# Ledger of designs, part 44: peptides against a protein of PDB entry 3J47

Target 1, 121 residues: chain A of PDB entry 3J47
Amino acid sequence: IRLTNQLKSLKGLQSKLKDVVEYLDKVINKELPINHTILGKLQDVFNLLPNLGTPDDDEIDVENHDRINISNNLQKALTVKTNDELMVIYISNLVRSIIAFDDLIENKIQNKKIQEQRVKD
Target 2, 26 residues: chain B of PDB entry 3J47
Amino acid sequence: NAQYHLLVKQGDGLLTKLQKYGAAVR

## One batch from the design tools (peptide; aimed at target 1 N83)

Design b2_p29_3_s3 (made by RFdiffusion4, then SolubleMPNN; from b2_p29_3, 15 letters changed)
Fold by OpenDDE base, seed 4:
Structure b2_p29_3_s3 (fold): chain B 121 residues (1-121), chain C 26 residues (1-26), chain A 29 residues (1-29)
Amino acid sequence: as target 1 above (121 residues)
Amino acid sequence: as target 2 above (26 residues)
Amino acid sequence: DSELEKKEKEMLEILKKVHELLKKLEEQR
């Protein structure tokens, strides 16, 4: 029962990570703004990942050691993947901020040119 | 990891240049 | 006018660097 629930939770997490990636692709394509709620949920998932792979201390049966190692390795792999996704989000946000700031600078320059032209007329 | 840290560092460097430029335009 | 043109040129250089970063981000996908 517990392993099936862990696999189901992992599949749910994987599906959610896929949704986040798809969302990130839309954000990179400038189709959607970054949803801070999705980011927060991804962080929550990341913070819960250590707990999803920690066997509650009450049933370390030795026969599950290989399954626990596979679960821990998969959890580490998911953790790395989640970090990479968060990282892509961060860069995408940084790039968007840079572009927006550049557009602001250009608008300021244009406004200054218009003001200088109005003073010359 | 290293390539990513390099990319982040390059982004931060650009942000810093953009900030300096924005301050000089103000 | 000449100072504004210098600033515009500097902005264009920043844009080029931003574009280069975007390209590097795309290459990592």
Scores: peptide ipSAE 0.288, ipTM 0.846, DockQ to the pose 0.061
OpenDDE base, seeds 1, 2, 3, 5: peptide ipSAE 0.261, 0.231, 0.239, 0.262; ipTM 0.839, 0.826, 0.832, 0.833

Design b2_p29_3_s4 (made by RFdiffusion4, then SolubleMPNN; from b2_p29_3, 18 letters changed)
Fold by OpenDDE base, seed 4:
Structure b2_p29_3_s4 (fold): chain B 121 residues (1-121), chain C 26 residues (1-26), chain A 29 residues (1-29)
Amino acid sequence: as target 1 above (121 residues)
Amino acid sequence: as target 2 above (26 residues)
Amino acid sequence: DKELDEQLENMNRILQEVHELFKKLEELK
């Protein structure tokens, strides 16, 4: 039962990670705004990843040591992948903030030029 | 990893410059 | 005039740094 639940959770995580990657690609392509809900879910998944791969100390049967090592390696690989995805989201947000500030600065410069022209007329 | 962290650091540096500029325009 | 020119120069500098960040992001793809 526990292994089937772990596999189901892993498949659910993989599906959500795929949805996040597809969302990130749309964000990079400027097709969609950053969905804070997807980001929050990815963070929740990341915070749950340590808990999904730490066997509660009560079921360390020595015969599962190879399965635990494979699970830990897979968890580490998923953690790295999730970190890379979070970083891509972060960069995308940073780039959007920079563009929005650039547009704000340009608008301020234009408004100042218009005011200076009105004072000269 | 290292190139990506460098990119994030450069973005943070740019954001900081943009904030300083936005404060100077105000 | 001088303050506006300094503002424009600072904006252009920021745009150049943004463009360099985009190039580095493309190099990571």
Scores: peptide ipSAE 0.315, ipTM 0.844, DockQ to the pose 0.063
OpenDDE base, seeds 1, 2, 3, 5: peptide ipSAE 0.269, 0.281, 0.296, 0.252; ipTM 0.820, 0.838, 0.838, 0.813

Design b2_p29_4 (made by RFdiffusion4)
Pose (drawn by RFdiffusion4):
Structure b2_p29_4 (pose): chain A 91 residues (1-28, 36-48, 72-121), chain B 26 residues (1-26), chain P 29 residues (1-29)
Amino acid sequence: IRLTNQLKSLKGLQSKLKDVVEYLDKVIHTILGKLQDVFNLNNLQKALTVKTNDELMVIYISNLVRSIIAFDDLIENKIQNKKIQEQRVKD
Amino acid sequence: as target 2 above (26 residues)
Amino acid sequence: DENEKTIEELQKTILENEEKVNKLIEEFE
């Protein structure tokens, strides 16, 4: 789902660029200003990425903890299944 | 870095315990 | 730069641990 969403966003840019190129050919405004703003707004992320790296590490550790908890419950389930099997054999 | 490594080390320690439990179950 | 590299190494360690836990869960699934 996230991927489809991202693709939609990129699609708009691609179409928007084509339109802009055609517009410029014909010319040979508000949208242009808006685009410039967006441009000014990955490069900058470079410095910002430094911080993101720290936060990514924390969200990785949280995910590891959750995997451990899931494994614990999984073990319990497996034990219950074994017990059920034993009871069936006894029967 | 050292502080960050500390938390990471603790997380590894818990992971080891969980692995040991899994081995005991097997 | 040294700090950034260390942080990257720590992230790699965490990811390797996540892979180990996922493999262990798959074994028990």

Design b2_p29_4_s1 (made by RFdiffusion4, then SolubleMPNN; from b2_p29_4, 18 letters changed)
Fold by OpenDDE base, seed 4:
Structure b2_p29_4_s1 (fold): chain B 121 residues (1-121), chain C 26 residues (1-26), chain A 29 residues (1-29)
Amino acid sequence: as target 1 above (121 residues)
Amino acid sequence: as target 2 above (26 residues)
Amino acid sequence: NQEVKLRDELLSEVLRQIELLEKLIKEFE
């Protein structure tokens, strides 16, 4: 049961990661706004990741120590990957905010020039 | 990790420049 | 002139950050 759940969660995460990457590509291409639902689900996956590696206390069979270590290493690798994706999203948002501020600054400069022209006329 | 922290630090530097520019345009 | 130069510098740095993001996205694919 545990391995099947981990494999299902891994497949779910992998699909979600692919969706996040595809979404980030669309954001970079200016085709789509930030999908807060993807972010929320990524956070939910991240919050569930610690629990995906916690043994349900009911089946610590000692013979699976190597499988537990592989599972913990996989969970750690997934945690790192999820952190890296969250960080890519953070930087994408930062860059978008900077672009929006640049546009705002340009609009202010243009408005100032229009006002200066109206005072000269 | 290190490349990522570098990217974040560069983003913060850009944000600081943007803030200074916005203050100079006001 | 100075204000336009500062904008162009800012825009160039934004474009550089976008390029770095694209590289990171490709590393996750």
Scores: peptide ipSAE 0.346, ipTM 0.842, DockQ to the pose 0.029
OpenDDE base, seeds 1, 2, 3, 5: peptide ipSAE 0.292, 0.297, 0.306, 0.276; ipTM 0.820, 0.820, 0.822, 0.821; seed 3 fails the geometry check

Design b2_p29_4_s2 (made by RFdiffusion4, then SolubleMPNN; from b2_p29_4, 20 letters changed)
Fold by OpenDDE base, seed 5:
Structure b2_p29_4_s2 (fold): chain B 121 residues (1-121), chain C 26 residues (1-26), chain A 29 residues (1-29)
Amino acid sequence: as target 1 above (121 residues)
Amino acid sequence: as target 2 above (26 residues)
Amino acid sequence: AQEVKQREELLSEVLRQLQQLQELIAEFR
């Protein structure tokens, strides 16, 4: 029962992760704005993943250890990949915010120059 | 990991400079 | 006059750093 629930949760997570990746690709391509709520829920899921991957020590059949290690490595690799994608998006947003702030500063400088010129005339 | 931390550090440095610039323009 | 020049220099440095950050991001893609 626990393993089936873990597998179902993992499949649900994999589906959600795929939806997030697709969303992230659309955001990278500037097709959609970033949804902070989706990002927060994804982070919560990933913060819970380490707790889902520690089987309590009492019922690990030795024959599943290699499959569990491969699954944990794949899940870790998927987590790392998703973290890297989220990071690229975070940086892309930071860069956009910086550009927008730079444009705001330039606009303020220009407005100040125009006001100073009007006071001098 | 290291290349990521470098990129984040550069972003933070740029943000800090941008904040200083914005304060100097006010 | 001097304050305006100092602001333009600071803006130019921010733009340069932004470009460097963009190049670094491009190396990851």
Scores: peptide ipSAE 0.243, ipTM 0.813, DockQ to the pose 0.030
OpenDDE base, seeds 1, 2, 3, 4: peptide ipSAE 0.230, 0.241, 0.252, 0.266; ipTM 0.826, 0.818, 0.818, 0.822; seeds 3, 4 fail the geometry check

Design b2_p29_4_s3 (made by RFdiffusion4, then SolubleMPNN; from b2_p29_4, 19 letters changed)
Fold by OpenDDE base, seed 1:
Structure b2_p29_4_s3 (fold): chain B 121 residues (1-121), chain C 26 residues (1-26), chain A 29 residues (1-29)
Amino acid sequence: as target 1 above (121 residues)
Amino acid sequence: as target 2 above (26 residues)
Amino acid sequence: AEEVKLRDELLSEVLRQIEELKKLQKEFS
């Protein structure tokens, strides 16, 4: 059961990562704003990762310590990967915010030029 | 990790420059 | 004049960051 759930979660994560990549491409191309739903879903996958490694309290067999360590290592690796993806999204948002602020600055410059022209007339 | 942190740092640098520019336009 | 130069520098830096983001995105794909 656990391996099947992990595989399903991994497939779900892979699909989400694909959607995030596609979204990031659209963002880089200035075609779309951030899809908060994709971010939320990625966070949900991340929040589910700790639950994938919790042994149900009923089968604490000592022989599973190595399997638990492997599961924890995989979970940690997935956590790092998810964190890296979230960070890429964060930077993409930062860049968009910077572009939007640049446009606001340009508008202010234009307004200043118009005012300077009115003072000369 | 390192390349990502570098990119974050560059983004922060750009944000800072933009803030300075916004202050100069005021 | 100085404000225009600073804007152009900022735009150039934004474009550079976008290209770096594309590179990272390609590494994650």
Scores: peptide ipSAE 0.372, ipTM 0.845, DockQ to the pose 0.028
OpenDDE base, seeds 2, 3, 4, 5: peptide ipSAE 0.354, 0.317, 0.331, 0.330; ipTM 0.845, 0.837, 0.843, 0.839; seeds 3, 5 fail the geometry check

Design b2_p29_4_s4 (made by RFdiffusion4, then SolubleMPNN; from b2_p29_4, 19 letters changed)
Fold by OpenDDE base, seed 1:
Structure b2_p29_4_s4 (fold): chain B 121 residues (1-121), chain C 26 residues (1-26), chain A 29 residues (1-29)
Amino acid sequence: as target 1 above (121 residues)
Amino acid sequence: as target 2 above (26 residues)
Amino acid sequence: DEEVKNRDELLSRVLRQLQELQKLQAEFS
């Protein structure tokens, strides 16, 4: 039962990771705003990942130790990969915020110039 | 790991500065 | 004039920060 749940969770994580990559590609292409809900759910998955790896102290034979190490290494690799994806999301949000700020400054400068012209007329 | 944390820390510092600038422009 | 100068300085700082972020992104690409 536990192994089946781990495999199901891993498949779910893989599917979600694929959805995140597809979402990131759309964000990079400037088609969609970053969905904070997806980000929050990813963070929640990461916070749950340490809990998915608690070996309950039951007799796991030496052959399963290599599978557990592979699973832990894969989980670590997935954690690193998703941290990198989160970083890309974060950078993309920063870039968008900077662009929006630049546009705001430009709009304020233009509005000020228009007001100065109206006072001179 | 350490380089990633450094990058995140630098990004957070930039975000904080950006927020301060945004508040000063408002 | 002073307000425009302050805005231009702010814009220049933001642009510099954007360039720094782009450099950081390029290091991780």
Scores: peptide ipSAE 0.341, ipTM 0.859, DockQ to the pose 0.030
OpenDDE base, seeds 2, 3, 4, 5: peptide ipSAE 0.317, 0.302, 0.348, 0.293; ipTM 0.850, 0.844, 0.859, 0.842; seed 4 fails the geometry check

Design b2_p29_5 (made by RFdiffusion4)
Pose (drawn by RFdiffusion4):
Structure b2_p29_5 (pose): chain A 91 residues (1-28, 36-48, 72-121), chain B 26 residues (1-26), chain P 29 residues (1-29)
Amino acid sequence: IRLTNQLKSLKGLQSKLKDVVEYLDKVIHTILGKLQDVFNLNNLQKALTVKTNDELMVIYISNLVRSIIAFDDLIENKIQNKKIQEQRVKD
Amino acid sequence: as target 2 above (26 residues)
Amino acid sequence: SNEEKLEEINTLNKENEEILEKLESNLES
């Protein structure tokens, strides 16, 4: 789902660029200003990425903890299944 | 870095314990 | 259930893989 959403966003840019190129050919405004703003707003992320890296580490650690918890419950389920099998054999 | 490694080390320790439990179950 | 817990583990592994790919890409940049 996230991927489809990202593609939709990129699609708009691609179409928007085509339109802009055609517009410029024909000319040979508010949208242009808006685009410029967006441009000013990955490069900058470079410095900001430094911080993001730290936060990514924290969310990785959290995921690991959740995986451990899930493994615990999984072991319990397996034990219950074994017990059920034993009871059936007895019967 | 050292502080960050500390938390990482603890997380690894818990992971080891969980692995030991899985081996005992097997 | 077993299946539910395995799915949770697989989802979390995929999330971790994505985080590691982001970190690797950030280091290369």

Design b2_p29_5_s1 (made by RFdiffusion4, then SolubleMPNN; from b2_p29_5, 13 letters changed)
Fold by OpenDDE base, seed 1:
Structure b2_p29_5_s1 (fold): chain B 121 residues (1-121), chain C 26 residues (1-26), chain A 29 residues (1-29)
Amino acid sequence: as target 1 above (121 residues)
Amino acid sequence: as target 2 above (26 residues)
Amino acid sequence: SIEEKLEEIKRLQEEMEEIKKQLEKSKEE
């Protein structure tokens, strides 16, 4: 029962991670804006990942130590992957913000040039 | 790691460019 | 480390907020 619930939770996390990756691809391709709610949920998942990998040390027979180490390594690899995805999202948002500010600055420069031309006429 | 540092460096470069434009608009 | 990356991200956010503040100041002029 406990292992089945952990596998179900892991499958749910994997599905959600896939949805986030798909969303990220759409964001990278400029097809969709970033959803802050998805980002927040992904951060929450990341913060919970260390807690998903701590089996209570008190009841695990020495024979299961290798399987637990493999599971912990997989969770660590998934955590690194999730961190990389979050980083790509963050950088993509930063770049988009910078581009938007650059456009605002250019618009202000153009408005100033138009005003200078009107004063000369 | 190296690709991340490169992306961060590119972000910093864009930020510096934005600062220069902000100073030119003043 | 992940912590060093988080600190770098925070620094970039602070720099971006300062740029935003400078842009708002320039808009008020």
Scores: peptide ipSAE 0.329, ipTM 0.840, DockQ to the pose 0.034
OpenDDE base, seeds 2, 3, 4, 5: peptide ipSAE 0.322, 0.308, 0.342, 0.296; ipTM 0.833, 0.853, 0.855, 0.849; seeds 3, 4, 5 fail the geometry check

Design b2_p29_5_s2 (made by RFdiffusion4, then SolubleMPNN; from b2_p29_5, 16 letters changed)
Fold by OpenDDE base, seed 2:
Structure b2_p29_5_s2 (fold): chain B 121 residues (1-121), chain C 26 residues (1-26), chain A 29 residues (1-29)
Amino acid sequence: as target 1 above (121 residues)
Amino acid sequence: as target 2 above (26 residues)
Amino acid sequence: SIEEQLKIIEELNKEMEEIEQLIKQSKEL
């Protein structure tokens, strides 16, 4: 249950991030008016993200387009890392569930053997 | 993504086998 | 911590839901 919810949340986040990028592209292309409320909420999201490393002070005229690409690449890398961590937790929980079930089966087999012995005595 | 989906599919397959075995032991 | 990262993801999902609602409203204007 918890892992399924986390995976659903991560998939939701990934989809929503894509929709936000598509919205921002439409605003940049002047297809939609600038909504200051949306921009404020995007700033809040960026403030909650672990510091997307300030590019070190290399004075290279990285056009605003390259900043968007770097942000997207770092966000993708963080998403991959989080997915890998969740995968390890999922495998660990699966293995634990298998072990617990194997122990339950062995206990049931032993209990059945004990009952069969008691009926023969 | 693809590796994750493969792993989830393998885990679901193991869970299904585990459920069948539990039903056969009941 | 993994738990802290999960809390951040949950908070981000909440904010993203608010953004999706605002984007929907902006298309209706």
Scores: peptide ipSAE 0.310, ipTM 0.772, DockQ to the pose 0.031
OpenDDE base, seeds 1, 3, 4, 5: peptide ipSAE 0.307, 0.217, 0.300, 0.300; ipTM 0.792, 0.818, 0.794, 0.780; seeds 1, 3 fail the geometry check

Design b2_p29_5_s3 (made by RFdiffusion4, then SolubleMPNN; from b2_p29_5, 15 letters changed)
Fold by OpenDDE base, seed 4:
Structure b2_p29_5_s3 (fold): chain B 121 residues (1-121), chain C 26 residues (1-26), chain A 29 residues (1-29)
Amino acid sequence: as target 1 above (121 residues)
Amino acid sequence: as target 2 above (26 residues)
Amino acid sequence: SIEEQLEKIKELQKEMEEIKKQLEESKKL
């Protein structure tokens, strides 16, 4: 049970990491507006969180319930924290991409100014 | 949560402005 | 105007720095 729950949480985290990477790739490719997809993926994480702690209905052995509930709540809290950290990393990468785009625009403006000056001379 | 959503919203606002600028310079 | 565009970029850079600051604050919580 405990190891199985840890493996399930790790799989959930891995799936979310994959989703974040896929989202970052779509952002890099300019396929999606960042906010709606980030918010959607954040919502998907929160919607998957309840599923991390649902034991399959068949093994309700009553005696381990308290230890399982505490472990599931802690695991849920750790998953939320990890998701928040992943989102911070995502936003950081987004900010870097925006800065790089800004630098490219500035370089284009400078090149245009240089070309306009050369035509006047 | 709320602060994070605000940060994300600001980042998108900035990105949208950069995109508009990039389109105007193109 | 190109000058107006440059001013808009500077405003965006300022907004980006504020976003970065808020991100670092969020990492400390």
Scores: peptide ipSAE 0.321, ipTM 0.844, DockQ to the pose 0.073
OpenDDE base, seeds 1, 2, 3, 5: peptide ipSAE 0.303, 0.257, 0.303, 0.319; ipTM 0.836, 0.726, 0.769, 0.780; seed 1 fails the geometry check

Design b2_p29_5_s4 (made by RFdiffusion4, then SolubleMPNN; from b2_p29_5, 16 letters changed)
Fold by OpenDDE base, seed 3:
Structure b2_p29_5_s4 (fold): chain B 121 residues (1-121), chain C 26 residues (1-26), chain A 29 residues (1-29)
Amino acid sequence: as target 1 above (121 residues)
Amino acid sequence: as target 2 above (26 residues)
Amino acid sequence: SIEEKQKEIAKLDEEMKEILEQIKKSKEL
């Protein structure tokens, strides 16, 4: 049962990672806004992943230890990969915020020029 | 990882400069 | 000066575009 649940969780993480990559592509292409709910759920999964690798103190037979170590290394590699994906989302948001702020500044400059022209007329 | 953290740091630096600019335009 | 600020924004926009291009390259790897 526990191994089946770990495998199901790993498959779920892999599917979610794929969905995040596809979403990142759409965000980079300006096709979709960032779904903060998906991002939050992904972060929660990542915060829980280290806890899924904590052996509860049940007598783990030595042969299961090597498989658990391989699984933990794969989970760690997946964690790193998705941290990288989350960071790409973060940078994409940062870039969007920079563009929006630049547009705001330009609008303010234009409004100031219009006011200065109205005072000269 | 390291290159990506460097990229994030560069983006944060840009945001900080932009914030300073916005404060100076106010 | 407003002109100096516009030059600073234009520089930031270029640095932002470079970051976006680096992100694209990192995704293709």
Scores: peptide ipSAE 0.349, ipTM 0.857, DockQ to the pose 0.069
OpenDDE base, seeds 1, 2, 4, 5: peptide ipSAE 0.314, 0.292, 0.320, 0.348; ipTM 0.844, 0.846, 0.842, 0.846; seeds 1, 4 fail the geometry check

Design b2_p29_6 (made by RFdiffusion4)
Pose (drawn by RFdiffusion4):
Structure b2_p29_6 (pose): chain A 91 residues (1-28, 36-48, 72-121), chain B 26 residues (1-26), chain P 29 residues (1-29)
Amino acid sequence: IRLTNQLKSLKGLQSKLKDVVEYLDKVIHTILGKLQDVFNLNNLQKALTVKTNDELMVIYISNLVRSIIAFDDLIENKIQNKKIQEQRVKD
Amino acid sequence: as target 2 above (26 residues)
Amino acid sequence: AELDAAEAEMEAENAKIHEQFDKIVAENA
């Protein structure tokens, strides 16, 4: 789902660029200003990425903890299944 | 870095315990 | 088989944590 959403966003840019190229050919405004703003707003992320890397580490640790909890419950389930099997054999 | 490594080390320690439990179950 | 898969996933998440920590150490250096 996230991927489809990202593709939709990129699609708009691609079509938007084509339109802009055609517009410029024909010319040979508010949209242009808006685009410029967006440009000014990856490069900048470079420095910002430094911080994001720290946060990514924290969300990785959280995921690891959750995986451990899920493994614990999984072991319990497996034990219950074994017990059920034993009971059936007894029967 | 050292502080960050500390938390990481603890997380590894818990992971080891969980692995040991899995081995005992097997 | 499910327990082995879960352990492998946890090892992969742990490896990502260590790789990411190394990046943080390189940035701080």

Design b2_p29_6_s1 (made by RFdiffusion4, then SolubleMPNN; from b2_p29_6, 23 letters changed)
Fold by OpenDDE base, seed 2:
Structure b2_p29_6_s1 (fold): chain B 121 residues (1-121), chain C 26 residues (1-26), chain A 29 residues (1-29)
Amino acid sequence: as target 1 above (121 residues)
Amino acid sequence: as target 2 above (26 residues)
Amino acid sequence: SELDKKLEEMNRIRENVHKLLEELKKLKE
């Protein structure tokens, strides 16, 4: 029962992660804005991951040890993938901020030029 | 891992520059 | 002239961000 639930949760997480990656690709391509709700859900999943990888000390059956090691390696791989996604989100936010500042500066330059022209007239 | 850390470090450097620029534009 | 200097600095930041994005693309490949 516990292992089946862990596998189901992992599959759910993998599917969600795929959706996040697809979303991030759209954000990188400037097709969609960053969804803060997706980011929050990803953070929640990350905070739950440490609880999925603690071997409960009590049922170390030798056959489960190899499966536990595989599970831990998979969790580490998923953690790395999650970190990569978070980094892509962070960079995407930085790029958006830079674009917004560029637009602000251009607007200020244009406003200054308009004011200078009004003083000459 | 090393490439990831380098990328993060470069991102932090850009963030710092962006903050300085934002302060200079005010 | 001061505003033009600020714009130039912003363009430099933009170029650095573009370089980072290209590095990320290479990591994804």
Scores: peptide ipSAE 0.281, ipTM 0.844, DockQ to the pose 0.068
OpenDDE base, seeds 1, 3, 4, 5: peptide ipSAE 0.300, 0.293, 0.303, 0.280; ipTM 0.846, 0.844, 0.850, 0.837; seeds 1, 3, 4 fail the geometry check

Design b2_p29_6_s3 (made by RFdiffusion4, then SolubleMPNN; from b2_p29_6, 21 letters changed)
Fold by OpenDDE base, seed 2:
Structure b2_p29_6_s3 (fold): chain B 121 residues (1-121), chain C 26 residues (1-26), chain A 29 residues (1-29)
Amino acid sequence: as target 1 above (121 residues)
Amino acid sequence: as target 2 above (26 residues)
Amino acid sequence: SELDEQLEQMNRILQNVHELFEELVKQKQ
């Protein structure tokens, strides 16, 4: 029950973060105006962060490549003259960094559990 | 401007929470 | 551990992003 609720909350967070990224990409491409509803969804994501319990074994492909791409995308964004475009890219990178951090934390928790099992064995 | 500042403040709050969570998992 | 170094690097990136965002807010004011 508690673990299933944590998994459901994390899946809900991941889905919302994906929606935010997709929207930010559309705003970057000037396909959509800044939507207040997405800022509201981002706020909901922030409110869910304290409840990010460790979800079990969902294969998140943590491509180590995303980390270098985040820094490079930020540097490229800093060359953009429009404050609004910089802000959108900043938020997108922040969201990506949060997802990557959550995945790293989960990996660390799993590694600790494996080590604790080996010590008991 | 006000919406931008609110968004920044929210981002900062999230970053702080994330840092605390990372410290609790070390 | 390599994982702890990775977490630290990500924290540094998040801090830099935070600082840049605060500076951008100041420039818009």
Scores: peptide ipSAE 0.272, ipTM 0.818, DockQ to the pose 0.319
OpenDDE base, seeds 1, 3, 4, 5: peptide ipSAE 0.235, 0.201, 0.241, 0.226; ipTM 0.805, 0.786, 0.813, 0.800

Design b2_p29_7 (made by RFdiffusion4)
Pose (drawn by RFdiffusion4):
Structure b2_p29_7 (pose): chain A 91 residues (1-28, 36-48, 72-121), chain B 26 residues (1-26), chain P 29 residues (1-29)
Amino acid sequence: IRLTNQLKSLKGLQSKLKDVVEYLDKVIHTILGKLQDVFNLNNLQKALTVKTNDELMVIYISNLVRSIIAFDDLIENKIQNKKIQEQRVKD
Amino acid sequence: as target 2 above (26 residues)
Amino acid sequence: ENEEEVKELQEEIKENEEEVKELQEELKE
């Protein structure tokens, strides 16, 4: 789902670029200003990425903790299944 | 870095315990 | 140096996540 959404966003840019190229050919405004703003707004992420790296580490650790909890419940389920099997054999 | 590594070490320690429990179950 | 060390820690954490996923798969089998 996230991927499809990202693709839709990139699709708009691609189409928008084509339109801009055609527009320029024909010329040979508000949209242009808006695009420029967007441009000014990865490169800058570079420095910002330094912080993101720290946050990514924290969200990795949280995921690991969750995985441990899920394994714990999984062990319990397995034990219950074994007990059920034993009861059936007894029967 | 050292502080960050501390929290990471603790997380590893818990992971080890969980692995030991899994081995005991097997 | 600090950024590299944080990246190494992130790799170690990812390796641990993979080990837990392997253990979960083995237990489900």

